Peptides against a protein of PDB entry 3HUF. Designs and how they scored, part 38

Target 1, 320 residues: chain A of PDB entry 3HUF
Amino acid sequence: MWIIEAEGDILKGKSRILFPGTYIVGRNVSDDSSHIQVISKSISKRHARFTILTPSEKDYFTGGPCEFEVKDLDTKFGTKVNEKVVGQNGDSYKEKDLKIQLGKCPFTINAYWRSMCIQFDNPEMLSQWASNLNLLGIPTGLRDSDATTHFVMNRQAGSSITVGTMYAFLKKTVIIDDSYLQYLSTVKESVIEDASLMPDALECFKNIIKNNDQFPSSPEDCINSLEGFSCAMLNTSSESHHLLELLGLRISTFMSLGDIDKELISKTDFVVLNNAVYDSEKISFPEGIFCLTIEQLWKIIIERNSRELISKEIERLKYA

## One batch from the design tools (peptide; made by RFdiffusion4, then SolubleMPNN)

Design b1_p11_7_s4 (from b1_p11_7, 5 letters changed)
Fold by OpenDDE base, seed 2:
Structure b1_p11_7_s4 (fold): chain B 320 residues (1-320), chain A 11 residues (1-11)
Amino acid sequence: as target 1 above (320 residues)
Amino acid sequence: EIEEYAKEEEE
């Protein structure tokens, strides 16, 4: 989201969130959803127009800001952004920090981008929330991104957390739920004059972790917890692969259970299967190795003695 | 110097 602050109390000492939309900036406008009052004798009654675009798909992957357009409203002394005079037709900016000078005012408006990119675990929830979140200037998507700051967990009572949720947790992404999204949808009007009124996603995350026994206390409890062990997995899920890497596992991939030969078994402690393959009655598991799902592995990983538990399962099958 | 900033009031 874009946030503006100003020097010399020209914004009355307040910070303001600028959502996607158009704002008239000047001395003789009243603060509302489309106007920003600036208190200075050195600025015009109607001085500039700010236009913030909705996020692009690219912004989701880069964590870049919504495009910020500035136009001078034919003032005598013009408008500057980052010490450069705004062109006659207006200019567009993708920098994360903008120093905006209105006319000869000695105090500047400072605009800065606070990165917030929300990943969704399923397309249905994305379809439901994307429009509203984009109108808040929040990029949204389904795919993993290095720019992702938040991950939406679907609360289905009695269901295991998904691989996406597990991976988001280990990546130290702030996990949020639908309750937080509902709250975000209501704050748009209340945060116009005070950016500090934005709900704390970290508090939501803490509550999720506290109230769900499927999460360890921290990602650090799980990261590299299986260092020194080796697994084999079906080449079906990139997220599953990345998750297993974060556990510190050495990973071998195969295309079918029939491809698991003596060589692969000799270097593999266990086989990780998806639920569909694991539940198939037609599958003969390789002799001398145990197979488990990601969800079964996760249940072991969240235990304090995860290494001992895995070791016991490996030993049990060597003697069977 | 402070007085010159006061004259630009009407823009």
Scores: peptide ipSAE 0.029, ipTM 0.647, DockQ to the pose 0.309
Fold by OpenDDE base, seed 3:
Structure b1_p11_7_s4 (fold): chain B 320 residues (1-320), chain A 11 residues (1-11)
Amino acid sequence: as target 1 above (320 residues)
Amino acid sequence: EIEEYAKEEEE
């Protein structure tokens, strides 16, 4: 989201979140959802127009800001952004930090991008929330992104956490739920005068982790916990691969269970399968190798003695 | 000086 603040109390000492939309900026406007009052004798009654675009798909993957357009409203002294005069037709900016100078005002409006990018685990939830979140200037998507700051966990009571949730946790992404999204939707107007009123997702995250025994105490407890072990994985999910990498595993990929030959078995401590393959093929698993699901692996990983537990399971199945 | 000049020009 874009946040503006200003020097010399020209914004009355307040910070504002600028959501996607159009704002008239000037001395003789009243602060509302479409106007930013700036108090200086050196600023025109109606000085500039700010237009913030909704997030692009690219912004979800890059963590880049919503496009920020500035147009001077035919003022005598013009408008500058980052010491450059705004062109007559307006200019668009993708920099994360903008110093906006209105006319000869010695104080600048400082706009900065606060990165917030929400990944959804569930496509139905994305479909429900994406429009509203985009109108807040928040990029949204389903796919893994290095720019992801938040991850929406689906609250299914009594179900195991998904691979996406596991991976989000290990990536140190802030896990949130529907309750946080509901809260975000209500705060839009309250943050006009005070950007600090934006709800803290960390509180939501802490509550989720505390109330769910499927999470370890920290990602650090799991990261590289299986260093030195090797696994084979069915090449079905990039998130699964990345999850196993974060555990410190050496990973071999295969396309089908039939591709698991004696050579692969000799180099592999265990095989990781998705639930569908595990359930359908459990009777046809290769002999002499430990096969488990990611969810079964996760249950071991969250234990303090995960390495010992895995070693015991490997030994048990090699000699069975 | 700069503030006075800007004020006279925008009034």
Scores: peptide ipSAE 0.031, ipTM 0.675, DockQ to the pose 0.385
Fold by OpenDDE base, seed 5:
Structure b1_p11_7_s4 (fold): chain B 320 residues (1-320), chain A 11 residues (1-11)
Amino acid sequence: as target 1 above (320 residues)
Amino acid sequence: EIEEYAKEEEE
């Protein structure tokens, strides 16, 4: 999201979130969803137009800002952005920091990009929320991205957390839920004059973790917890692979269960399978190797004695 | 329609 603040109390000492939309900026406008009042005698009554575009798909992957357009409204002294005069037709900016000078005002409006990118665990929730979040200037998507700051957990009552949620937790994204999204949707009007009224996702996250025993106390409890162990997995999911890597596992990949030969078994402590493949009604597992699902593995790794638990299972099957 | 923003002079 774009946030503006200003020196010299020209914004009344307040910060403001600029959601996607168009804003008339000037001395003689009233603060609302389309106007930004700036208090200075050196500023025209209607001085500039700010236009914030909705996030692009690229912005979701890069964490880049929504495009920020500035147009001078044919003022006497013009408008400058980052010490450059805004062109007659306006200019567009993708920099994360904009120093906006209105006319000869000695104080500048500082616009800065607060990175917030929300990954969704499922397409349905994305479909439900993406439009609203994009209108808040928040990039959204389903795919893993290095730019993701938040992850929306699907609240399925009584179900195990998804691999996506597990991975999001371990990579230290802020896990949020629909309650936080609902809260975000309500603050749009209240943050016009005070950007500090934006809800803190960390509170939501803390509550999620506290109330769900499927999470370890911290990501650090699980990161590299299985260092020194080796696993094999079907090349089915990138998130699964990355999750196992974060556990410190050495990973071998195979294309089919038929590829699990004696050589692979000799070098592998256990095999990780997806739920579809783990269906014992359909698949005979190789003898002499411990096979488990990611969800089963997760139940082990959240325990304080995860290494011992895994070792016992490995040993039990090697000597059986 | 080019909204004619009234040219208010900077004081």
Scores: peptide ipSAE 0.039, ipTM 0.654, DockQ to the pose 0.100; fails the geometry check
Fold by OpenDDE base, seed 4:
Structure b1_p11_7_s4 (fold): chain B 320 residues (1-320), chain A 11 residues (1-11)
Amino acid sequence: as target 1 above (320 residues)
Amino acid sequence: EIEEYAKEEEE
């Protein structure tokens, strides 16, 4: 989201979130969803127009800002952005930091991009929330992105957390839920005056982790916890592979259980299967190898003695 | 600070 603050109290000492939309900026406007009052004698009554576009799909992957357009409203001394005079037709900016000078005002409006990119684990939830979040200037998507700052966990009571949730946790993404999204949807008006009224996602995250026994205390408890072990996995999702990599596993891939030969078994401590294959093919599991699901593996890796637990399971099957 | 504001021409 774009946040503006200003020097010399020209914004009354408040930070403001600018959501996608159009704003008239000037001395003689009243703060609302379409106006930004700036208190200086050097600023025109109606000085500039800011237009913030909704996020693009590219912005979700790059963490880039919503496009920020500035137009001078034919003022005497013009408008500058990053020391450059805004052109007559306006200019568009993709920089994360904008120093906006209105006329000869000695104090500038500082606009900065606070990156917030929300990944959804569930396409239905994305469909439900994407429009509202995009109108907040928040890029949204389903795919893993290096720009992802937040991850929406679906509250399915009593279900195991998904691989996406596990991976989001390990990569230190702030996990949020539908309650946080609901709060985000309601703050649009209140944050006009004070950007600090934006709900704290970290508090939501802490509460999720505290109240759910499926999470370890920290990602660091799990990262590289299985270093030195080798696994084979069915070539399924990229997220599953990345998750296993973050556990410090050496990973081999196979296409079917029939590809698990003696050579693979000799190099592999255990086999990771998806739920469907695990449930349907239990009778056909190769002898002498420990097979488990990612969810079962997760239950082990969140334990303090994860390495010992895995070792015991591996040994049990070698002597059976 | 206050004195600089007094010399600013209204735009």
Scores: peptide ipSAE 0.035, ipTM 0.656, DockQ to the pose 0.176

Design b1_p11_8_s1 (from b1_p11_8 with F2E E7K)
Fold by OpenDDE base, seed 2:
Structure b1_p11_8_s1 (fold): chain B 320 residues (1-320), chain A 11 residues (1-11)
Amino acid sequence: as target 1 above (320 residues)
Amino acid sequence: SEEEDFKEVEE
């Protein structure tokens, strides 16, 4: 989201969120969803037009700002952005920080980008929320991104958390739910004059962890907790691979259970399978190998004594 | 109506 602040109280000491849309900026406009009042004798009644575009698909992956367009409204002294005069037809900016000078005003409007990128685990939820979130200037998507700041967990009563949720947690992404999205959708009008009224996603995240026994107290409790162990995994999911890497595991990949040879067995402490393969092929598991699902592994890893628990399971099968 | 560009008061 774009936030504007200003020096010299020309914005009445307020921080304002600028959502995608068009704003007339000047001395003799009233603050609303399409106007920004600036209090200075050196500013024209109608001085500039700001236009903020909705986020692009690229912005989801880069964490870049919504495009910010500035046009001078044929003022006597013009408009400058980052000390450069705005062109006659207006200019567009993708910098995360904009210093906007209106005419000869000694004080500047400072626009800065607050990065927020929301990943969804469920395509149906993305379809439901993407339009509304994009209108808030928030990039959204399904795929993993290094720019992701928030991850939407689908609350299905009685279901285990997904691999995507597990991975998002270990990446230290802020986990949010549909209740936060609902709240976020209601604040659009209230935050126009005060950007501090934006709901705290960290509070939502803390509440999710506190109320769900499937989460450890922190990602640090799980990161590298299985350092020194080795696993083999079916080459089916990139997220599963990255999750196992964050646990500190050495990972070997295979395409089928039939590819598990003596060499792979000799260097592998356990085999990680997806649920479908685990359920269908459990009768044909290689002898002497501990096989489990990601969900079963997660139940072990969230325990304080995870290393001891996994060691006991490995030993149990070596002596059987 | 001439929108009087109120003189930017040069402070």
Scores: peptide ipSAE 0.024, ipTM 0.647, DockQ to the pose 0.167
Fold by OpenDDE base, seed 3:
Structure b1_p11_8_s1 (fold): chain B 320 residues (1-320), chain A 11 residues (1-11)
Amino acid sequence: as target 1 above (320 residues)
Amino acid sequence: SEEEDFKEVEE
């Protein structure tokens, strides 16, 4: 989201979130959802127009800002952004930091981008929330991205956490739920005067982790916990691969269980399967190899003695 | 001066 602040109390010492939309900026406007009052004798009654665009798909993957358009409203002294005069037709900016000078005002409006990209595990939830979140200037998507800051976990009481949730946790994303999204949707008016009133997702995350025994105490407890072990996985999901990499595993990929030959078995400590393959092929697993699901692996890695547990299971099946 | 800027903005 875009946040603006200014020196010299020209914004009355307040920070504001600029959601996607159009704002008239000037001395003689009243602060509301479409107006930003700036207090200086050197600023025109109606000085500039700010337009914040909704996030693009690219913004979700890059963590880039919503496009920020500035137009001078035919003022005598013009408008500058980052020491450059705004063109007559307005200019668009994708920089994360903008210093906006209105006329000869000695104080600048500082706009900075606070990155928030929300990944959804469930496409239904994405469909429900994406529009509202985009109107807050928050990029949303289903796929993993290095720019993702938050991950929406579906509240299913008693269900195992998904691979997406596991991976999000290990990547140190802030896991949130629908309750946070509901709360986020209500704050739009309250943050006009004070950007600090934006709800802290970290509290939601802490509550989720605290109340769910499927999470370890920290990502650091699991990251590289299986260093030195080798696994083979079915080439089904990129998230599963990345999850196993974060565990410190050497990973071999195969396309079918039939591709698991003696050579692969000799180099592999265990095979990781998705639930569908595991359930369908239970009776046809290659002999002499430990096969488990990602969910079963997760249950082991959250234990303090994960390495010992894995070693015991490997040994058990090599001698069976 | 700030006063000049003020007059120039009111015009």
Scores: peptide ipSAE 0.020, ipTM 0.653, DockQ to the pose 0.277
Fold by OpenDDE base, seed 5:
Structure b1_p11_8_s1 (fold): chain B 320 residues (1-320), chain A 11 residues (1-11)
Amino acid sequence: as target 1 above (320 residues)
Amino acid sequence: SEEEDFKEVEE
């Protein structure tokens, strides 16, 4: 989201979130959803128009800001952004930091991009929330991105957390739920005068972790916890692969269970399968190798003695 | 015009 602050009390000492939309900026406007009052004698009554676009699909992957358009309203002294005069037709900016000078005002409006990019675990939740979040200037998507700051877990009562949730946790993404999204949807008007009223997602995250026994206390407890072990995985899921990498596993990939030969078994401590393959192929598992699902592996990983547990399971099947 | 008055910066 875009946040504006200013020196010299020209914004009344307040920070403000700018959501996607159009704002008239000037001395003689009243603060509302479409106006920004700036208090200075050096600023025109109606000085500039700010237009913030909704996030693009690219912004989800880059964590880049919503496009910020500035137009001078034909003022005597113009408008500058980052020490450059705004063109007659207006200019668009994708920089994360904008120093906006209105006329000869010695104090600048500082606009900065606070990165928030929300990944969803499932398309249904995305479909439900994407429009509202985009109107807050929050990029949303389903696919993994290095720009993701938050991850919405799917709360199915009594179900295990998904691989996506596991991976999001290990990559230190802030896991949030529908309660946080609901809260975000309500803040749009309240943050006009005070950007500090934005909820802290970390509190939501802490509560999720505290109240769900499927999470370890910290990602650090799991990261590289299986260093020195090797696994083989069916080449079907990139998230699963990345998850296993974060556990410190050496990973070999195969295309079918038939590719698990004696050579692979000799180099592999266990085989990781998706639920569908695990359930359908239980009868055809290679002898002398431990096969498990990611969910089963996760149940081991969250234990304090995960290395000992996995070693016991490996030994049990090697000598069976 | 009233609109021009909105563009004037009082020096």
Scores: peptide ipSAE 0.024, ipTM 0.673, DockQ to the pose 0.128
Fold by OpenDDE base, seed 4:
Structure b1_p11_8_s1 (fold): chain B 320 residues (1-320), chain A 11 residues (1-11)
Amino acid sequence: as target 1 above (320 residues)
Amino acid sequence: SEEEDFKEVEE
């Protein structure tokens, strides 16, 4: 989201969130959803127009800001952005930091992009929330992105957490739920005066982790917890691969269980399968190797003695 | 003077 602040109390010492939309900026306007009052004698009654666009699909992957358009409203002394005079027809900016000077005002409006990019695990939830979140200037999507800051967990009663949720947790993304999204959707009017009134996603995350026994206490408890072990990964997602890497595993990728020969078995501690392959191939597992699913592995990893538990399972099958 | 520049912004 775009946040504006200013020196010299020209914004009354307040930070304001700018959602996608158009704002008239000037000395003689009243703060509302389409106006930004700036208190300075050097600023015109109606000085500039700010237009913030909704997020693009590209913004979801890059974590880039919503496009910020600035137009001077034919003022005597003009408007500058990052020390450059705004053109007569206005200019558009994709920089994460904008220093906006209105006329001869000695104080600048500082606009900065606070990264908030929400990944959804469920396409139905994305369909439900994307429009509202985009209107808040929040990029949304389904695919994994390095720009993701938040991850929406699907709360299905009695279901295990997905691989996507596991991976999001280990990536140290803030896991949120529908309750947070609902609260976020209500803040639009309150945050025009004080950007600090945004709901705390970290508090929501802490509550999710505390109330769900499927999560470890922290990502740090799991990251590199299996360092020194080696696995063979069969027919798993890219997210599963990245998850296993974050556990500190050495990973070999294979197309089928038949590709695992005696030499590979000697160098591999266990085999990781997706649920479908695990269930179909249970009777065809190679002798002397421990096979498990990501979900089964996760149940071991969240335990304090995960290394000991895995070692015991490996030993049990090597000598069987 | 700095003061004269301010009067014209009151239009």
Scores: peptide ipSAE 0.021, ipTM 0.639, DockQ to the pose 0.204; fails the geometry check

Design b1_p11_8_s2 (from b1_p11_8 with F2E E11K)
Fold by OpenDDE base, seed 3:
Structure b1_p11_8_s2 (fold): chain B 320 residues (1-320), chain A 11 residues (1-11)
Amino acid sequence: as target 1 above (320 residues)
Amino acid sequence: SEEEDFEEVEK
């Protein structure tokens, strides 16, 4: 989201979130959802127009800002952004930091981008929330991205956490739920005067982790916990692969269980399967190899003695 | 009427 602040109390010492939309900026406007009052004798009554665009798909993957358009409203001394005069037709900016000078005002409006990209595990939830979140200037998507800051976990009481949730946790994303999204949707008006009133997702995350025994105490407890072990997995999920990499595993990929030959078995400590394959093929697993699901692996890695547990299971099946 | 915004540049 875009946040603005200013020097010299020209914004009355307040920070504001600029959601996607259009704002008239000037001395003689009243602060509301479409106006930003700036207090200086050197600023025109109606000085500039700020337009924040909704996030693009690219913004979800890059963590880039919503496009920020500035137009001078035919003022005597113009408007500058980052020491450059705004063109007559307005200019668009994708920089994360903008110093906006209105006329000859000695104080600048500082706009900075606070990155928030929300990944959804469930496409239904994405469909429900994406529009509202985009109107807050928050990029949303289903796929993993290095720019993702938050991950929406579906509240299914008693269900195992998904691979997406596991991976999000290990990547140190802030896991949130629908309750946070509901709360976030209500704050739009309250943050006009104080950007600090945005709900802290970290509190939601802490509550989720605290109340769910399927999470370790920290990502650091699991990251590289299986260093030195080798696994094979079906080439079905990029998230699964990345999850196993974060565990420190050497990973071999195969396309079918039939591709698991003696050579692969000799180089592999265990085989990781998705639930569907595990359930359908459990009677036809290759001999002499430990096969488990990602969920079963997760249950082991959250234990303090994960390496010992894995070693015991590997040994058990090599001698069976 | 183009209200010329008298930017009172304090001299």
Scores: peptide ipSAE 0.020, ipTM 0.639, DockQ to the pose 0.229; fails the geometry check
Fold by OpenDDE base, seed 5:
Structure b1_p11_8_s2 (fold): chain B 320 residues (1-320), chain A 11 residues (1-11)
Amino acid sequence: as target 1 above (320 residues)
Amino acid sequence: SEEEDFEEVEK
């Protein structure tokens, strides 16, 4: 989201979130959802128009800001952004930091992009929330991105957390739920006066982790916890692969269970399968190798003695 | 008439 602050109390000492939309900026406007009052004698009554676009698909992957358009409203001394005069037709900016000078005002409006990019675990939740979040200037998507700051877990009562949730946790993404999204949807009006009223997602995250026994205490407890072990995985899931990498596993990939030969078994401590393959192929598992699902592996990983547990399971099947 | 909002020049 875009946040504006200013020196010299020209914004009345307040920070403000700018959501996607159009704002008239000037001395003689009243603060509301479409106006920004700036208090200076050196600023025109109606000085500039700010237009913040909704996030693009690219912004989801880059964590880049919503496009910020500035137009001078034909003022005597113009408007500058980052020491450059705004063109007659307005200019668009994708920089994360904008120093906006209105006329000859010695104090600048500082606009900065606070990165928030929300990944969803499922398309249904995305479909439900994406429009509202985009109107807050929050990029949303389903696919993994290095720009993701938050991850919405799917709360199915009594179900295990998904691979996506596991991976999001290990990559230190802030896991949130529908309660946080609901809260975000309500803040739009309240943050006009004070940007600090934005909720801290970390509190939501802490509560989720505390109240769910499917999470370890910290990602650090799991990261590289299986260093020195090797696994084989069906080449079907990128998230699963990345998850296993974060556990410190050496990973071999195969295309079918038939590719699990004696050579692979000799180099592999266990085989990781998706639920569908595990359930359908239980009868055809290769002898002398431990096969498990990611969910089963996760149940081991969250234990304090995960290395000992996995070693025991490996030994049990090697000597069976 | 959209009053052309000119910047007040600090004197």
Scores: peptide ipSAE 0.021, ipTM 0.651, DockQ to the pose 0.131
Fold by OpenDDE base, seed 1:
Structure b1_p11_8_s2 (fold): chain B 320 residues (1-320), chain A 11 residues (1-11)
Amino acid sequence: as target 1 above (320 residues)
Amino acid sequence: SEEEDFEEVEK
């Protein structure tokens, strides 16, 4: 989201979130969803137009800002952004920090991009929320992104957490739920005057962890917890691979159970399978190897004695 | 610096 602040109290000492939309900026406008009052004698009654675009698909992957357009409204002294005069037809900016100078005002409006990029675990939730979140200037998507700051967990009562949720947790992404999204949808008007009123997702995250026994106390409890172990993984998802890497595992990949030869078994402590393969082919598992799902692995990892538990399971099946 | 009072000339 774009946040503006200003020097010299020209914004009345307030920070303001700018959602996608158009704003008339000037001395003689009233603060609302489409106007920004700036208090300076050096600023025109109607000085500039700010237009913030909705996030692009690219912005989801890059964490880049919503495009910020500035147009001078034919003022005598013009408008500058980052010390550059705004062109006659307006200019568009993708920088994360904008210093906006209105005319001869000695104080600048400082616009900065606060990165918020929300990954969804399922298409249905994305479909439900994407439009509203995009109107808040929040990029959204399903695929893993290095720019992801937040991850929406599905609240299916009684279901195990998904691999996506596990991975998001270990990546130290702030896990949120539909309750946080609902709260975000209500703050649009309140944050016009004070950007600090934006709800803290960390509080939501803390509550999720506290209320769900499927989470360890911290990602650090699980990161590299299986260092020194080796696994073979069915090439099912990139997230699964990355999850296993964060556990400190050495990973070999295979395409089918038939590709698991004696050499691979000799170098592998256990095999990680997806649920479908595990359920359908459990009768045809290679002898002398421990096979489990990621969900089964996760149940072990969240235990305080995870290394001991895995070692016992490996021993049980290698010597059986 | 004294802020110069400037009114936009309505075109």
Scores: peptide ipSAE 0.020, ipTM 0.655, DockQ to the pose 0.208
Fold by OpenDDE base, seed 4:
Structure b1_p11_8_s2 (fold): chain B 320 residues (1-320), chain A 11 residues (1-11)
Amino acid sequence: as target 1 above (320 residues)
Amino acid sequence: SEEEDFEEVEK
């Protein structure tokens, strides 16, 4: 989201979130959803127009800001952004930091992009929330992205957490739920005066972790917890691969169980399968190797003695 | 620096 602050109390010492939309900026406007009052004698009654666009699909992957358009409203001394005079027809900016000078005002408006990019695990939830979140200037999507800051967990009663949720947790993304999204959707009017009134996603995350026994206490408890072990990965997702890497595993990728020869078995501690392959191939597992799913592995790694548990399972099958 | 009172061009 775009946040504006200013020096010299020209914004009354307040930070304001700018959602996608158009704002008239000037000395003689009243703060509302379409106006930003700036208190300085050097600023015109109506000085500039700010237009913030909704997020693009590219913004979801890059974590880039919503496009910020600035137009001077035919003022005597113009408007500058990052020490450059705004053109007569206005200019558009994709920089994460904008220093906006209105006329000869000695104090600048500082606009900065606070990264908030929400990944959804469920396409139905994305369909439900994307429009509202985009209107808040929040990029949304389904695919894994390095720009993701938040991850929406699908709360299905009695279901295990997905690989996507596991990976999001280990990536140290803030896991949120529909309750947070609902709360976020209500703040649009309140945050025009104080950007600090945004709901605390970290509190929501802490509550999710505390109330769900499928999560460890922290990502740090699991990251590199299996350092020194080696696995063979068969027919798993990209998220599964990245998840195993974050556990500190050495990973070999294979197309089928038949590709695992005696030499590979000697160098591999266990085989990781997706649920479909695990269920179909149970009778065809190579002798002397421990095979498990990501979900089964997750149940082990969240335990305090995960290394001991895995070692016992490996030993049990090597000598069987 | 004294903020110069800019005459508002009334449009």
Scores: peptide ipSAE 0.021, ipTM 0.653, DockQ to the pose 0.216

